# Ledger of designs, part 54: peptides against a protein of PDB entry 5A53

Target 1, 230 residues: chain A of PDB entry 5A53
Amino acid sequence: LVENVKQALFIPGQSCNKNLHDIMVDLSALKKPDMKRFNRKNDIHPFEDMSPLEFFSEKNDCSLMVLMTSSKKRKNNMTFIRTFGYKIYDMIELMVADNFKLLSDFKKLTFTVGLKPMFTFQGAAFDTHPVYKQIKSLFLDFFRGESTDLQDVAGLQHVISMTIQGDFQDGEPLPNVLFRVYKLKSYKSDQGGKRLPRIELVEIGPRLDFKIGRIHTPSPDMVTEAHKKP

## One batch from the design tools (peptide; aimed at target 1 D61 F84 G85 D141)

Design b2_p23_5_s3 (made by RFdiffusion4, then SolubleMPNN; from b2_p23_5, 12 letters changed)
Fold by OpenDDE base, seed 1:
Structure b2_p23_5_s3 (fold): chain B 230 residues (1-230), chain A 23 residues (1-23)
Amino acid sequence: as target 1 above (230 residues)
Amino acid sequence: MNSGRIDEELFEQDLAFSAAALS
């Protein structure tokens, strides 16, 4: 059984502010049409009690959730949650740095809702370090959307790029992850009488630098169960 | 139903496709 497209639920926490709301709106736009947003704030503290999230997962039939909270210690905090069988699989706090840019900060380009993104991950740690492996898995899982055949390549319009900001050694704080979104622009270049399509990447936003916060990882048994092919 | 199953093979396919398309 091919799993249905994973649905995402965006949840404003009690401390959600205007900036977080704007970030939520812009990031969730990339997940349309497979996205729900709550309009009301919910007092959820996932690292203290995960049961409300499991409840929301089941009630809304969403295996992806993002909780928007902000405090002095954890400013602009996006807690990404995945569930398996409506039980918490993993969680990670990604705090958005103050230098973020919204979609409105970029030149508006035509965008078709629901197209599958391409992905790029820059940094060896995405393949070797457990935290960055989790981030890579999360964002692939979150934004991959529908399974498409190669014939749909012509419909690809945007790239989600994630870059680890610099090198780090063992024991050092984990570098931020730079989240960037680009649109493919095709230009007709007349070179030598042949119209060769030139493709350029243009940043469209949002631009988010993620500081890594707290993490919840699944038990080995949950990992096994979640990866079982039906 | 959103079971929340994780299929890493699909991830690899998406990455391979992306790499090929952006090369």
Scores: peptide ipSAE 0.662, ipTM 0.960, DockQ to the pose 0.743
OpenDDE base, seeds 2, 3, 4, 5: peptide ipSAE 0.299, 0.311, 0.272, 0.324; ipTM 0.675, 0.673, 0.665, 0.712; seed 2 fails the geometry check

Design b2_p23_5_s4 (made by RFdiffusion4, then SolubleMPNN; from b2_p23_5, 14 letters changed)
Fold by OpenDDE base, seed 3:
Formats: structure tokens, C-alpha cells, sequence
Structure b2_p23_5_s4 (fold): chain B 230 residues (1-230), chain A 23 residues (1-23)
């Protein structure tokens, strides 16, 4: 079964800075080998004109894109874009808070490239609120893809945790999403002659707190077409 | 055969513990 693994394209925008570049490198490392990065800045404003992104999607055969931009209003902004048939499906701005940590800030652990991470989502809104549902769908699509083989579970070494930072009511600003990456370590514990597997989580980075920005939702027609499994 | 089913409950406990230990 040829896993139709979605390819990701990381695009530095015109306002991309060193911090965003470093974040881009570290986050994209989790998508290897199914990732491309542009080395040059591109003047793209997706909420004004989506045509350049559709062009890049088609030219690079990437259905996932991340645009890196930064402004006073939208600092450290990662715009996540999905395409269907090389047309924009949805977009969401996720701004990285200043308290981010890079892979270099954690103990370097050897990881096997190509293993699909397990996801954990903390917060009921991931299943009920349309914005958080989109975020959940996006990240699952981005890192796990559509097919889960049993072989992926046997080789599971990484966990991506996404947590909604606190409770919120209708009309309140949407809380940040806390993005964390862990490596699973299995230890054999001898307790009274019973070997209980002890699992420890070791954070490996990057550590990102996402502030939610602007959102583009797909048309009902595109939703219908995207869910049509060929 | 270590059934690689990480019990989601155990993972949640480990995550909660890790979050508490980092705080």
C-alpha cells in the first residue's frame, strides 16, 4: 500500500526573521523526509491573494504549506495552508509566542526518521469548537497522514501533545495551543516479581505556544470533494 | 508480545506528571 504521504513546503515570507527560520528548521525536521524548504524569501500575502500558494502547491506537488512571516500585529506567524487539487482548502495563522524552545535547547536524542508520531489532544474544544477542530485536523494531517499502519504503532517513539491553554467561554479570546514533542522511553520496573512496563516521556522539542490568528475555512463544495475517497 | 498499545490513560497520566514536574 503506497502511503499517500502528504508533502509539506515551508516558505519563508518577506518578513521572515532568524527566529522564525530556526523554528521552521526544527518543526520541518519532524516532517522529514516528506518536506521541502525554500531558501529564499517570497513576498506572499495569503489572505490578500492565494494564487501564489496555489502555484507553489502545484509546482512542488505539496498539499501542505507553511508560510513564515512576522509583523508587529502578527509576530512569529506560521500560516498553515492545505490544498486540495492544488487549490486552497483551508488556512490558519498560528503565532509562536516568545517563550519558544528549539531542538538545541533539549538533550539531543537519536530518532529514527520516518516514524509517525502519536498525538494527544488535551481540551474538549478540540472535538467541539470549529477552530480547534480545524487545528486538530490540520496537525493530524500534517504529521500522521491518512493511513495508520500497524507497523507505525510498533515503532512509535514520539508523541506530539497539543493542549488548549485553559478554559474559555463563548465570546472570550481563544486560548493558545501548547505544542510539545516527547520521546517515549520504556523501562522495565520490577515490582514484587511483576514486571510492569514503565513509560517515561522526555521532551525533545521544539516547544511552541501557538496564538490563533486569522482563519480561512473551505467552501462546502470543497469539503464534499475532499472527503470523497477515490 | 508487548502490545504497543500505549494506554491513552497512561499517556495522559505521564503527560500530566511531566507537566506538573516542569511547573
Amino acid sequence: as target 1 above (230 residues)
Amino acid sequence: MNTGRIDEAELEKALAFSAAALS
Scores: peptide ipSAE 0.025, ipTM 0.581, DockQ to the pose 0.044
OpenDDE base, seeds 1, 2, 4, 5: peptide ipSAE 0.024, 0.022, 0.025, 0.021; ipTM 0.565, 0.570, 0.583, 0.551

Design b2_p23_6 (made by RFdiffusion4)
Pose (drawn by RFdiffusion4):
Structure b2_p23_6 (pose): chain A 225 residues (1-189, 195-230), chain P 23 residues (1-23)
Amino acid sequence: LVENVKQALFIPGQSCNKNLHDIMVDLSALKKPDMKRFNRKNDIHPFEDMSPLEFFSEKNDCSLMVLMTSSKKRKNNMTFIRTFGYKIYDMIELMVADNFKLLSDFKKLTFTVGLKPMFTFQGAAFDTHPVYKQIKSLFLDFFRGESTDLQDVAGLQHVISMTIQGDFQDGEPLPNVLFRVYKLKSYKSRLPRIELVEIGPRLDFKIGRIHTPSPDMVTEAHKKP
Amino acid sequence: SVETLSTFNNDLLKKKIREEKAE
């Protein structure tokens, strides 16, 4: 009954550069094998016209899309896009801070591609705040991959960690979201003792503009059998 | 609560859209 794994399409915008492209490549690796990359630049402005994104979603059968854009006003802008029936469901701009680390900045470890990642979300706002609830929903939907009733413990290889940069009060600017990836190591103490090693990429997301779905589309996208 | 987008409806809707276009 459940749907196929959502496919991701990574799209360099007109203003995409090499540094932003490196971020796309390393992050796209976490999506393998359910991922496609465009090589050319495309003049796409999601908050002015959504039509091209809906077109690419249909023709490439990708319900997950990431547009790469950079200006001084919005530097290293990653616009995450989800579609339902090839129409836009929601959008959020996540801009990468300059303190980012690529895969090259971390010791390369053995890594089995295509395993179900673990998730940990740190921050009470991920459950109560509308903006951060969307981000939790987005990254769960984006990277969880295959749904299954069966889990091999040996397949528990890496964790995707997302942390809000400190608690905050209403009215203040929204804190960044800290995106981290760790490989698991376990030792004997039955329960193992768990340690973590960072493998990257390391990304600090600054929150930008947001598009939310209508109640009608939420009803259809979240309809229960 | 927090949920992921569509668990099955999207594939069903996409199939219907493809069938209507093929007709």

Design b2_p23_6_s1 (made by RFdiffusion4, then SolubleMPNN; from b2_p23_6, 11 letters changed)
Fold by OpenDDE base, seed 5:
Structure b2_p23_6_s1 (fold): chain B 230 residues (1-230), chain A 23 residues (1-23)
Amino acid sequence: as target 1 above (230 residues)
Amino acid sequence: SVEVLSSWVDDEIKKKLKEEKKK
């Protein structure tokens, strides 16, 4: 079963600022062609009322949404929403730290649109901790393009990396997640007449450090329905 | 193999993140 590529909708909230808009543009570029963006601000408060998001999910046929908001308590907040059957499945707030870098901050490299990125997750908590499991699942759903067999290393141009920033214990604040995007660049190194292929990782952006905010987890019933393979 | 590449990528990313913290 070729799972259909999930479509994403990026929504500027009422408090969306220039920085968030720029972040939205750059992050959404990684989701092309499976991305829509609203040009108008929308007054949406997903943790108070989810109905507007369900409406947008259905109207735009998007199972992924990102709401861009900013406040004193939740600066540069990207609320990631997933729907199932146009109903809210889960939500997570990821606040972008002020040290972010845009695509314009990096050397522009040509890349082929539509190539499946390689994902890397650094930190044991991505496999054990419920919140980081959700983040891992979300980003895989978000940026996983068509399920081409990754067996062809030649088709790998991009790496999307997520790293948990530091160790933590139970009851401690959850460390940030470091989001990085790299291009795999192949160089022909001429060492002594033998051209050895050298591969280098080149950061292409955006660079985002995510602080974890509020979370909505799916009901057990929705989990069961979402995992029912047709 | 993809596995060898993955391990190499992880190591390179760790290096890059360490370098990033020093700037």
Scores: peptide ipSAE 0.594, ipTM 0.928, DockQ to the pose 0.016
OpenDDE base, seeds 1, 2, 3, 4: peptide ipSAE 0.592, 0.589, 0.589, 0.586; ipTM 0.928, 0.927, 0.927, 0.926

Design b2_p23_6_s2 (made by RFdiffusion4, then SolubleMPNN; from b2_p23_6, 16 letters changed)
Fold by OpenDDE base, seed 4:
Structure b2_p23_6_s2 (fold): chain B 230 residues (1-230), chain A 23 residues (1-23)
Amino acid sequence: as target 1 above (230 residues)
Amino acid sequence: EVKVLSEWVDDEIKEELKKKKEE
């Protein structure tokens, strides 16, 4: 069963600014063709009322949503939302740091639209800590293309890297997550009898450092339902 | 074969990412 690729909806909030708009355009370009964007601002407060997001999920047939908002407390905030059966499954606020880079800041490398990215997660907490486990799950769901059995290396053009910025202890603020996108170049290596291809990574953007904000976790009932394989 | 190749690519990517952090 080829699992249908999850569709993403990008929503500018009322407080969406030029920087967030540019980030939205660049991040959504990585999700083509499986994305929609609203051109109009929408007054949505997902941690106060989730009903508008559930409505948009159903109306647009999107199980992934990204709300773009900015305030003094939550500057450059990207709220990532997942739905199950058009009901909110989970939410996480990821605030983009001011040091972001757009696709225009990198050398224009042509990439084929629709190629399945490879993922790398750097930091033990991605496997152990509940918040980072949610982030890992979210980004895998967001950028996983069609499950083709053709894991042919020839089809791997992009690497999405996520790194936890430093170590932390219990009770400390959660370190930022560094989001990086690379183009994979493979070369035939004539070195030493094992024809293992040499790999080169070229950063293509966008470059985003995410500060973790508010989180909504799924109910135990929704977790059980979402894990029921049909 | 495909699993071995994917694991190899993952290891090579991790090595290249380490080099880029040291630059």
Scores: peptide ipSAE 0.102, ipTM 0.665, DockQ to the pose 0.016
OpenDDE base, seeds 1, 2, 3, 5: peptide ipSAE 0.021, 0.025, 0.025, 0.098; ipTM 0.534, 0.544, 0.618, 0.666; seed 3 fails the geometry check

Design b2_p23_6_s3 (made by RFdiffusion4, then SolubleMPNN; from b2_p23_6, 14 letters changed)
Fold by OpenDDE base, seed 5:
Structure b2_p23_6_s3 (fold): chain B 230 residues (1-230), chain A 23 residues (1-23)
Amino acid sequence: as target 1 above (230 residues)
Amino acid sequence: AVEVLSEWVNDEIKEELKKLKEE
């Protein structure tokens, strides 16, 4: 069963600012063509009432949503939401640090729209810690394009790198997740008269450092149902 | 099981990523 590519809906919240809008535009560009954006601000508070998000999920046929909000306590907050059967599966707040870089801050490189990115996750906690497991699952799910055998043959163009910023112990604040995007360049290097294939990675943006906020985890029943692949 | 080999960077790409993070 080729799982249909999940569609993403980007929603500016009432407190969405210019920076968040720019971040939204750049991040959503990586999800093209499987992305929709609202042009109007919506007053949504996911951790208070999830019903509006379920409504938008169903109405727009989007199982992925990103809500853009900002406050003094939760500055540059991107709430990532997944739905299953148009019901909330999980949610996570990822706050973008002020040191972010936009696509315009990098050298403009041409890339083919719709190519599946390669992923790399740096940090053992991505495989052991529940929160980082959720983040890993979310981003894989979010940017998982159509696995066409053709894309593998046509060459992989993009690498999304996610790194846990430093070590942490139990009871300590969770380190930030560093989000980086690279373009893969293949070239022939001349070493001693033999042209060897060489790979170069060039950062293309956006550059985002995510601070982890509030989390909603799925019920055991929803986990079981979501894993019941027909 | 479609070995989604395409989701993960190969060892060469991982090494290049390591260099970029050390710069």
Scores: peptide ipSAE 0.112, ipTM 0.675, DockQ to the pose 0.018
OpenDDE base, seeds 1, 2, 3, 4: peptide ipSAE 0.073, 0.083, 0.089, 0.073; ipTM 0.672, 0.680, 0.636, 0.626

Design b2_p23_6_s4 (made by RFdiffusion4, then SolubleMPNN; from b2_p23_6, 13 letters changed)
Fold by OpenDDE base, seed 5:
Structure b2_p23_6_s4 (fold): chain B 230 residues (1-230), chain A 23 residues (1-23)
Amino acid sequence: as target 1 above (230 residues)
Amino acid sequence: DVKVLSEWVDDEIKEKIRLEKEL
């Protein structure tokens, strides 16, 4: 079963500002063509009432949503929501640090829309820690695109990278997740008659450092239902 | 080989992230 590409809905919250809007535009560009954006602010508080998000999920046929809000306590907050059967599956707050870079801060490189990215996750906790496992799962769902076998290196254009910023112990605050996007650039170097294809990674943006906030985890029943292959 | 490329990509990104902390 080729899972249909999950559609994303980007929602500006009531407290959405220009910076969050710009981040929303740039991050959503990586999800084209499988993305919708609202142009109006919506007063949504997903950790208080999830029903408006379930309504938007159903109305827009989107199983992925991102709510853009900002406050003193939760500055530049991107709440990532997944639904299953238009019901909330999980949620996570990822707050963008002030050191973010937009696509305009990088050299404009053309990329083909809809190409499947290569993913890389740096940090053992992405496979062992429940929060980082959720983040990994979320970003794979969000940006995986069409299930083409990446067997053709020739089809690889960009890399989406997530890095856990440092080590941590139990009971310590969870380190930030560093989100980076790179283009794979092939150079034909004619050095000495051997055309060795040199591949370089060129950062294309956006550059986002995510601070982890509140999390909603699915019930065991919802996990079982979501993994039931039809 | 996608595996070899993936390993190279991982190493290259780790280095890039390291360098970002030094700047």
Scores: peptide ipSAE 0.587, ipTM 0.925, DockQ to the pose 0.016
OpenDDE base, seeds 1, 2, 3, 4: peptide ipSAE 0.581, 0.576, 0.575, 0.586; ipTM 0.924, 0.923, 0.923, 0.925

Design b2_p23_7 (made by RFdiffusion4)
Pose (drawn by RFdiffusion4):
Structure b2_p23_7 (pose): chain A 225 residues (1-189, 195-230), chain P 23 residues (1-23)
Amino acid sequence: LVENVKQALFIPGQSCNKNLHDIMVDLSALKKPDMKRFNRKNDIHPFEDMSPLEFFSEKNDCSLMVLMTSSKKRKNNMTFIRTFGYKIYDMIELMVADNFKLLSDFKKLTFTVGLKPMFTFQGAAFDTHPVYKQIKSLFLDFFRGESTDLQDVAGLQHVISMTIQGDFQDGEPLPNVLFRVYKLKSYKSRLPRIELVEIGPRLDFKIGRIHTPSPDMVTEAHKKP
Amino acid sequence: PKKYYFHDMTDFEKFLEDFLKSQ
């Protein structure tokens, strides 16, 4: 009954550069094998016209899309896009800070591609705040991959950790979201003692513009059997 | 068109998250 794994399409925008491309490559590796990359630049402006994104979603059968854009106003801009029936469901701009680390900045460890990642979300706002609820929903939908009734403990290899940069009060600017990836190591003490090693990429997301779905589309996208 | 629905964390995923936070 459940749908196939959502496919991701990474799309360099007109203003995409090499540094932003490196971020795309390393992040896209976490999506393997359910991922496609475009090589050319495309003149796409999602908050002016959504038509091209809906077109690419249909023709490439990708319900998850990431547009790469950079200007001084919005540097290292990653616009995450989800579609329903090839129409736009929601959008959010996540801009990467300059303190980012790539896979090259971390010791390369053995890594089995295609395993179900673990998630940890740190921050009460992930459950109550509309903006951060969308981000939690986005990254769970984006990277969880295959749904299954069966889990091999040996397959529990890495965790995707997302942390809000400190608590905050209403009216203040929204804190960044800290994207971290760790590999698990376990030792004997039955329950194992767990330690973590960072493998990257390391990304600090600055929150930009947001598009939310209409109530009618939410009803259809979240309809229950 | 094809339909790809949106889902919350399963009870097992919540369990694994809580397990990691208990360390």

Design b2_p23_7_s1 (made by RFdiffusion4, then SolubleMPNN; from b2_p23_7, 10 letters changed)
Fold by OpenDDE base, seed 3:
Structure b2_p23_7_s1 (fold): chain B 230 residues (1-230), chain A 23 residues (1-23)
Amino acid sequence: as target 1 above (230 residues)
Amino acid sequence: PKVYHLYDMTPEELALSEFLKSQ
């Protein structure tokens, strides 16, 4: 069974400000056409009560949600929520550092909406550490788009790159995750009778450095159900 | 209720990812 593309709902929290709104707009643009945005601020505290988010998930048929909040303790906080059967599966707070760049900070390039992104993950912890595994899983779910056959590399448009900022040991604070988006330019070069694809990557934005905050993990039963291959 | 399973990279997507890292 081919599952439908997961829909994302972007929710301004009560403390959402202009900067966070701009970040929301730019990040959600990468999810078009499979996204919705609320225009009204909502007083939601997901780590205190998850019920409002489950309600919104079901009402809007969105299995992905992003809550935009900001405080002194959690500045520019994007809480990413996934649901399974309209029940909360997992949550993670990703706080955007002040050095962010918007799409307007980059050269405007032609972009086709709805093309499947390529992904790169830099850092072994994305495959071994539970928090970074969750982040990897989240962003794959969030931006994968339609399950189509890999189009010819020439038809691929953009790359989502996620990098763990430096090495860390157990017990140390978790390094930030560097979120970058690139447009792929492919050239056919005839070198020595073999057509080797030459690829150039051009950053298109947004540029976001994520500080990891609070996390909600699913129950073992929910994990089992969510990993069942249809 | 609609059930959405988690996604992971296919072997082909992984190979492409590794290729992109080398650029």
Scores: peptide ipSAE 0.337, ipTM 0.878, DockQ to the pose 0.796
OpenDDE base, seeds 1, 2, 4, 5: peptide ipSAE 0.021, 0.334, 0.022, 0.329; ipTM 0.524, 0.871, 0.568, 0.875

Design b2_p23_7_s2 (made by RFdiffusion4, then SolubleMPNN; from b2_p23_7, 13 letters changed)
Fold by OpenDDE base, seed 5:
Order: structure tokens, then C-alpha cells, then sequence
Structure b2_p23_7_s2 (fold): chain B 230 residues (1-230), chain A 23 residues (1-23)
């Protein structure tokens, strides 16, 4: 069963600014060709009314959405939404810290569109804590792309790295998630006549530190339905 | 996608480790 590649819709909210727009452009470039962007701002408040997002999901046939908003309390906020059957499955607010870097801040490297990224997750909480499990699931789902056969080692172009920034205890604010993108460079090192393949990681951007905001978790019924194999 | 789990490293440390391993 070839799982259909999930399409992403990027939506500028009414409060979307230039920085968020630039971040949207750069992040969405990693999702090409399975990405749509709205050119117009939309007044959407997903934690107040989810109906507009469900409408957009159905109308655009997108099971992934990212809403770009900014306020004093929630600056540079990227709300990631997943739908199942065009109904909201889950949502999470990820606010981009001011130290972000765009693709233009890095050396331009040739990039092949449509190749699946490798993922690295740094932090035990990605496997144990419900919020970080959701983040891990979301980003894997978001960038999963087409099912490539295992043979496409040649298709390994880039690595998405996600790191939990530091340790935390119960009741403490959740640490940021550090989002980094690297390109794999293979060099033939001539060390002593033995050509050893050298793999280097080169950061290509964007560089985003995500502060975790509000979360909507799926209903138990939706979880059950989403895990049913068609 | 291939998922690698590396614990106790920042993205910068991961990059540095890869750079060092590549030298």
C-alpha cells in the first residue's frame, strides 16, 4: 500500500509578517513539490474555531497545514495542523525564536526536489514525553515524502535534525526544539591510497528554534480511525 | 525516512562530530 504523500498547505494568518513569510517560504521549499501556499492573509484562529481549517483541508486536499501568525504573546507562531478525513486530528503551536536563519544566510547548495530527508532526534523525551512524541510524529509525517525503496542510498540528500534544548523536569516549561537542516556531502578522501568515503554534514537552513505553545490532541476515536489500515 | 536517534548532542555538536569524523 503506497501511502499517498501528504500535501501541505501554508496559510498566512492576518498577523503574518515579513519574517514569518520568509520562514514560510524557506520551510515550504523542503516540502516541494507537495506544498501549496496561500498568497492572501486569512483571519483564522484555530484554537477558537477549527472549521475554517477543515474547510481548507477539504477544498485543497491537504492533510497538513501550517498557519503563520504573530502576536506579542505568540511571536512568529507556526501552528502545525494535521487532518484525518478533512477533520482536525491534532494541532501544535511552534513559535520561532528571533535567532532564526533563512536559506539565504547559508551557502547556496544544489538541492534536488523531492528527495526524502533523513531525520535525527536528540533527546529521550522524543520517545517518552507526549508533547515531544507529537512533534516527532508531526515532522516525520510532514516530511515523509514518497515511499522510496531502500535502494536509494543515492537519494539521501539532506538530514533534518531536531534537538530538545536541555533537560527538564515535570512541571517545568518545555525546552525549545532546535530545528536544523543539513546536506550530506560525500567526499572521496585519499588517505594513504585508500579511498574512504567521507560523509560531511553542511548546514543549509533554515535554522529554527521552536518554542512550544498550545496543543490540540486527537480524540481517542480519531486515533483509532487513523490507525485503521484501509 | 531513516530516523537516527542521537542523545546528548546539540545540532552544533552533531555537526562538529561529523566534521571531525570526516577529517
Amino acid sequence: as target 1 above (230 residues)
Amino acid sequence: PKVYHIYGMTPEELLLSQLLLSQ
Scores: peptide ipSAE 0.024, ipTM 0.535, DockQ to the pose 0.060
OpenDDE base, seeds 1, 2, 3, 4: peptide ipSAE 0.018, 0.018, 0.017, 0.015; ipTM 0.503, 0.508, 0.495, 0.466; seeds 1, 2 fail the geometry check

Design b2_p23_7_s3 (made by RFdiffusion4, then SolubleMPNN; from b2_p23_7, 10 letters changed)
Fold by OpenDDE base, seed 2:
Structure b2_p23_7_s3 (fold): chain B 230 residues (1-230), chain A 23 residues (1-23)
Amino acid sequence: as target 1 above (230 residues)
Amino acid sequence: PKVYHIYDMTEEEKALSAFLESQ
């Protein structure tokens, strides 16, 4: 069974501000054309009541959602939500640090809308720690896009890099995840008569450092069902 | 019904990611 490309719904919360809006716009640009945005603020508190999100998921046919909120305790908070069967599968709060950079802060490069990004994950915890595993799963799922044949891989233009900022031990606060976006430039280097393809990565933005907040995880039964290949 | 299963990387995607991470 071939499923449609997952659509993302970006929802400004009641506390959404200009910075969050700008971040939302820039991040959602990477999800085009498979993205919807609400223009109005919505008073949603997903960790108190998930039912409004399930309703929006079903109504808009969006299995991916991002809620934009900001408070003193949770500044620049992007709550990433996934649904399975329009029921909440998982949620994670990722708070954008103040040192963020927008697309406008980088050199404007030609970008083809709708191309699937490549991913790199730096940090062993992405494969071992449950929270970072969830983050990895989330972003892979979020930016999966259309199933493309390997021939379309040659058309891949950008890389999303996610790095765990430093080492941590059990019981310590989880390090931030550094979100970076690069454009892949292939150069034919004529060094010594052999055209070796040289690949250069140029940062294109946005640049986001994510502080990890609250998490909701699915039941084991829901995990099993959600990972069944159709 | 559209349920939207959770995506997992293909082996090709894993290989590509591993290659990129090695650079």
Scores: peptide ipSAE 0.431, ipTM 0.888, DockQ to the pose 0.704
OpenDDE base, seeds 1, 3, 4, 5: peptide ipSAE 0.378, 0.336, 0.021, 0.420; ipTM 0.867, 0.863, 0.520, 0.882; seeds 1, 5 fail the geometry check

Design b2_p23_7_s4 (made by RFdiffusion4, then SolubleMPNN; from b2_p23_7, 12 letters changed)
Fold by OpenDDE base, seed 2:
Structure b2_p23_7_s4 (fold): chain B 230 residues (1-230), chain A 23 residues (1-23)
Amino acid sequence: as target 1 above (230 residues)
Amino acid sequence: PKVYHIYDMSEYEKLLSALLESQ
């Protein structure tokens, strides 16, 4: 099934600063060409009123949104929102730690826009814990691009890596998620008469450590409806 | 440089995991 690529809308909040803007630009580069950005700050508080986001989802035909805000309590906060039928499906706050690196901090490499990323998830909780399952689902949904049956390995140029930073127990604060992006370099190796590709991963950025904040989960009814519609 | 040989997709995934763990 060729599903239409989900479009993303990046929204600077009222408290958006230069760092958040730069992070937004760099992260959204991975979503090109399926991305829109507002250049104007919008006073949106999604956990108080979701209506403005639903309005923007519909007006821009974007089922993915990222709100950029910052406060003392929620510094460098990227609120990721998904909609279904232009209604809020789920939301999660991911706060970028101060140790972030931008694309400019890495060696500039050639990048083809629109190629699908590969994904790696490190941590058992990505498959078992509801919050990390949501994060995994979100990032797959956000960056997977167009579903094509063509396993064009040649079209795979980068890897998005997400790692849970350490183990945790019930009742403990959830560890950060380490977001890393690598370019895949493939070399022809002639070993033993079989051309086996030699693969190297080079970090290209951005480098983001996400602290998990507030979460909105969908209603059971909305989950059921979202699974019925491709 | 670590040279990895990919024989199939499973090995590719293992390689990716190993590469990520090594960084």
Scores: peptide ipSAE 0.023, ipTM 0.607, DockQ to the pose 0.043
OpenDDE base, seeds 1, 3, 4, 5: peptide ipSAE 0.021, 0.025, 0.023, 0.023; ipTM 0.587, 0.596, 0.576, 0.593; seeds 3, 4 fail the geometry check

Design b2_p23_8 (made by RFdiffusion4)
Pose (drawn by RFdiffusion4):
Parts: sequence; C-alpha cells; structure tokens
Structure b2_p23_8 (pose): chain A 225 residues (1-189, 195-230), chain P 23 residues (1-23)
Amino acid sequence: LVENVKQALFIPGQSCNKNLHDIMVDLSALKKPDMKRFNRKNDIHPFEDMSPLEFFSEKNDCSLMVLMTSSKKRKNNMTFIRTFGYKIYDMIELMVADNFKLLSDFKKLTFTVGLKPMFTFQGAAFDTHPVYKQIKSLFLDFFRGESTDLQDVAGLQHVISMTIQGDFQDGEPLPNVLFRVYKLKSYKSRLPRIELVEIGPRLDFKIGRIHTPSPDMVTEAHKKP
Amino acid sequence: PQKYYHFLTLEELEHDVFDLNVS
C-alpha cells in the first residue's frame, strides 16, 4: 500500500557556485541511491514562478527537489521543495552559514550506503512551532528512505541530528537549525553503551521564505485509506 | 511511474525518531 521511496532531484540554479555545489554533493550522498543530480545551471525562481519545478518533478519522477542559489541577500540558499501529484506541496529556504564543514573535513570511516538513518530532533519548537514542524516533517520525509516492518540491528549505522540553536521567545528572529551527522559506536555494559563520531556534513541552516500548501491539497496528500 | 506520493504525519512518523542514551 505504501508508496515507493521518494526520489530527490538536486538542481543547480543560475547563481550556483563551486562551494555551494560541494555542499550539494556531500548532502546528496546521504540520499543515495534515491537521488539524481543536474549538472547545468537553470534559471529558476521558485517564489516567482513554480512552473519549472513542477515540470522537472513530472519528467524526472522526483517528488523531492533542492535548488541551489546564492546572492548576497540569500547566500548559499538551499530551497527544499516537495511535490504532490507533481504540483508544489511546500517550499522552504534554508541558507547555509559560513561555518560549514564538508566530508573532507572529517576522518573518512567505513560507511554502508543505503541504510535507514536514525533521527533525533532537539527542540520543543519542532512539535509546536509551524515553521519548525515543517522542517521536522521535511527532513523526515527527505532522508528516511525505505519504509519496512523488519529492522536489522546491525543496520543501525548512523544518525541524523537536528538541533534548534537555543530556545527563543515569540517575536524574536527564528534561531538556526543545526544539521549534524554521526556514526554510531556501541560497547558492552542487555543494552550497549552508545558513543558518537561526527562524519559530516556539518550545516547551520538559516531559515528563509516559506510556502505552505492549501487545505485542499493537505486533504489529498494526507488522505487515509 | 508512480504519480502520487502521500505524506505521513508527524504522529505516524514518531517511531522514526530515536531517544539515544549516549555515554
């Protein structure tokens, strides 16, 4: 009954550069094998015209898309896009801060590609705040991959951790979201003692513009059997 | 190709989020 794994399409925008491309490559590696990369630059402006994104979604059968854009106003801009029936469901701009680390900045460890990641979300706003609820929903939908009834404990390899940069009060600017990836190590104490090693990429997301779905589309996208 | 991919709610996804006892 459940749908196939959602495919991701990474799209360099007209203003995409090498540094932003490195971020795309390393992040796209976490999506393997359910991922495609475009090599050319495309003049796409999602909050002016959504038509090209819907076109690429249909012709490439990708319900998840990431546009790469950079200007001084919006530097290192990663626009995360989800579609339903090849129409835009929601969009959010996540801009990467300059303190980012790539896979090259971390010791390379053995890594089995294509395993179901574990998730931890740190921050009460991930459950109550509309903006952060969308982010939690986005990154769960983006990286969880294959849905299954069966889990091999030996397959529990890495965790995707997302933390809000401190609590905040209403009216203040929205804190950044801290994207971290760790590999698990377990030791004997039955329950094992768990330790973590960071493998990257390390990304601090600054929140930009947001597009939300209409109630009609939510009804169809979240319809129950 | 499959055209429609329905989204799960956060309640339905609750089991994908782990509480890790990190030593």

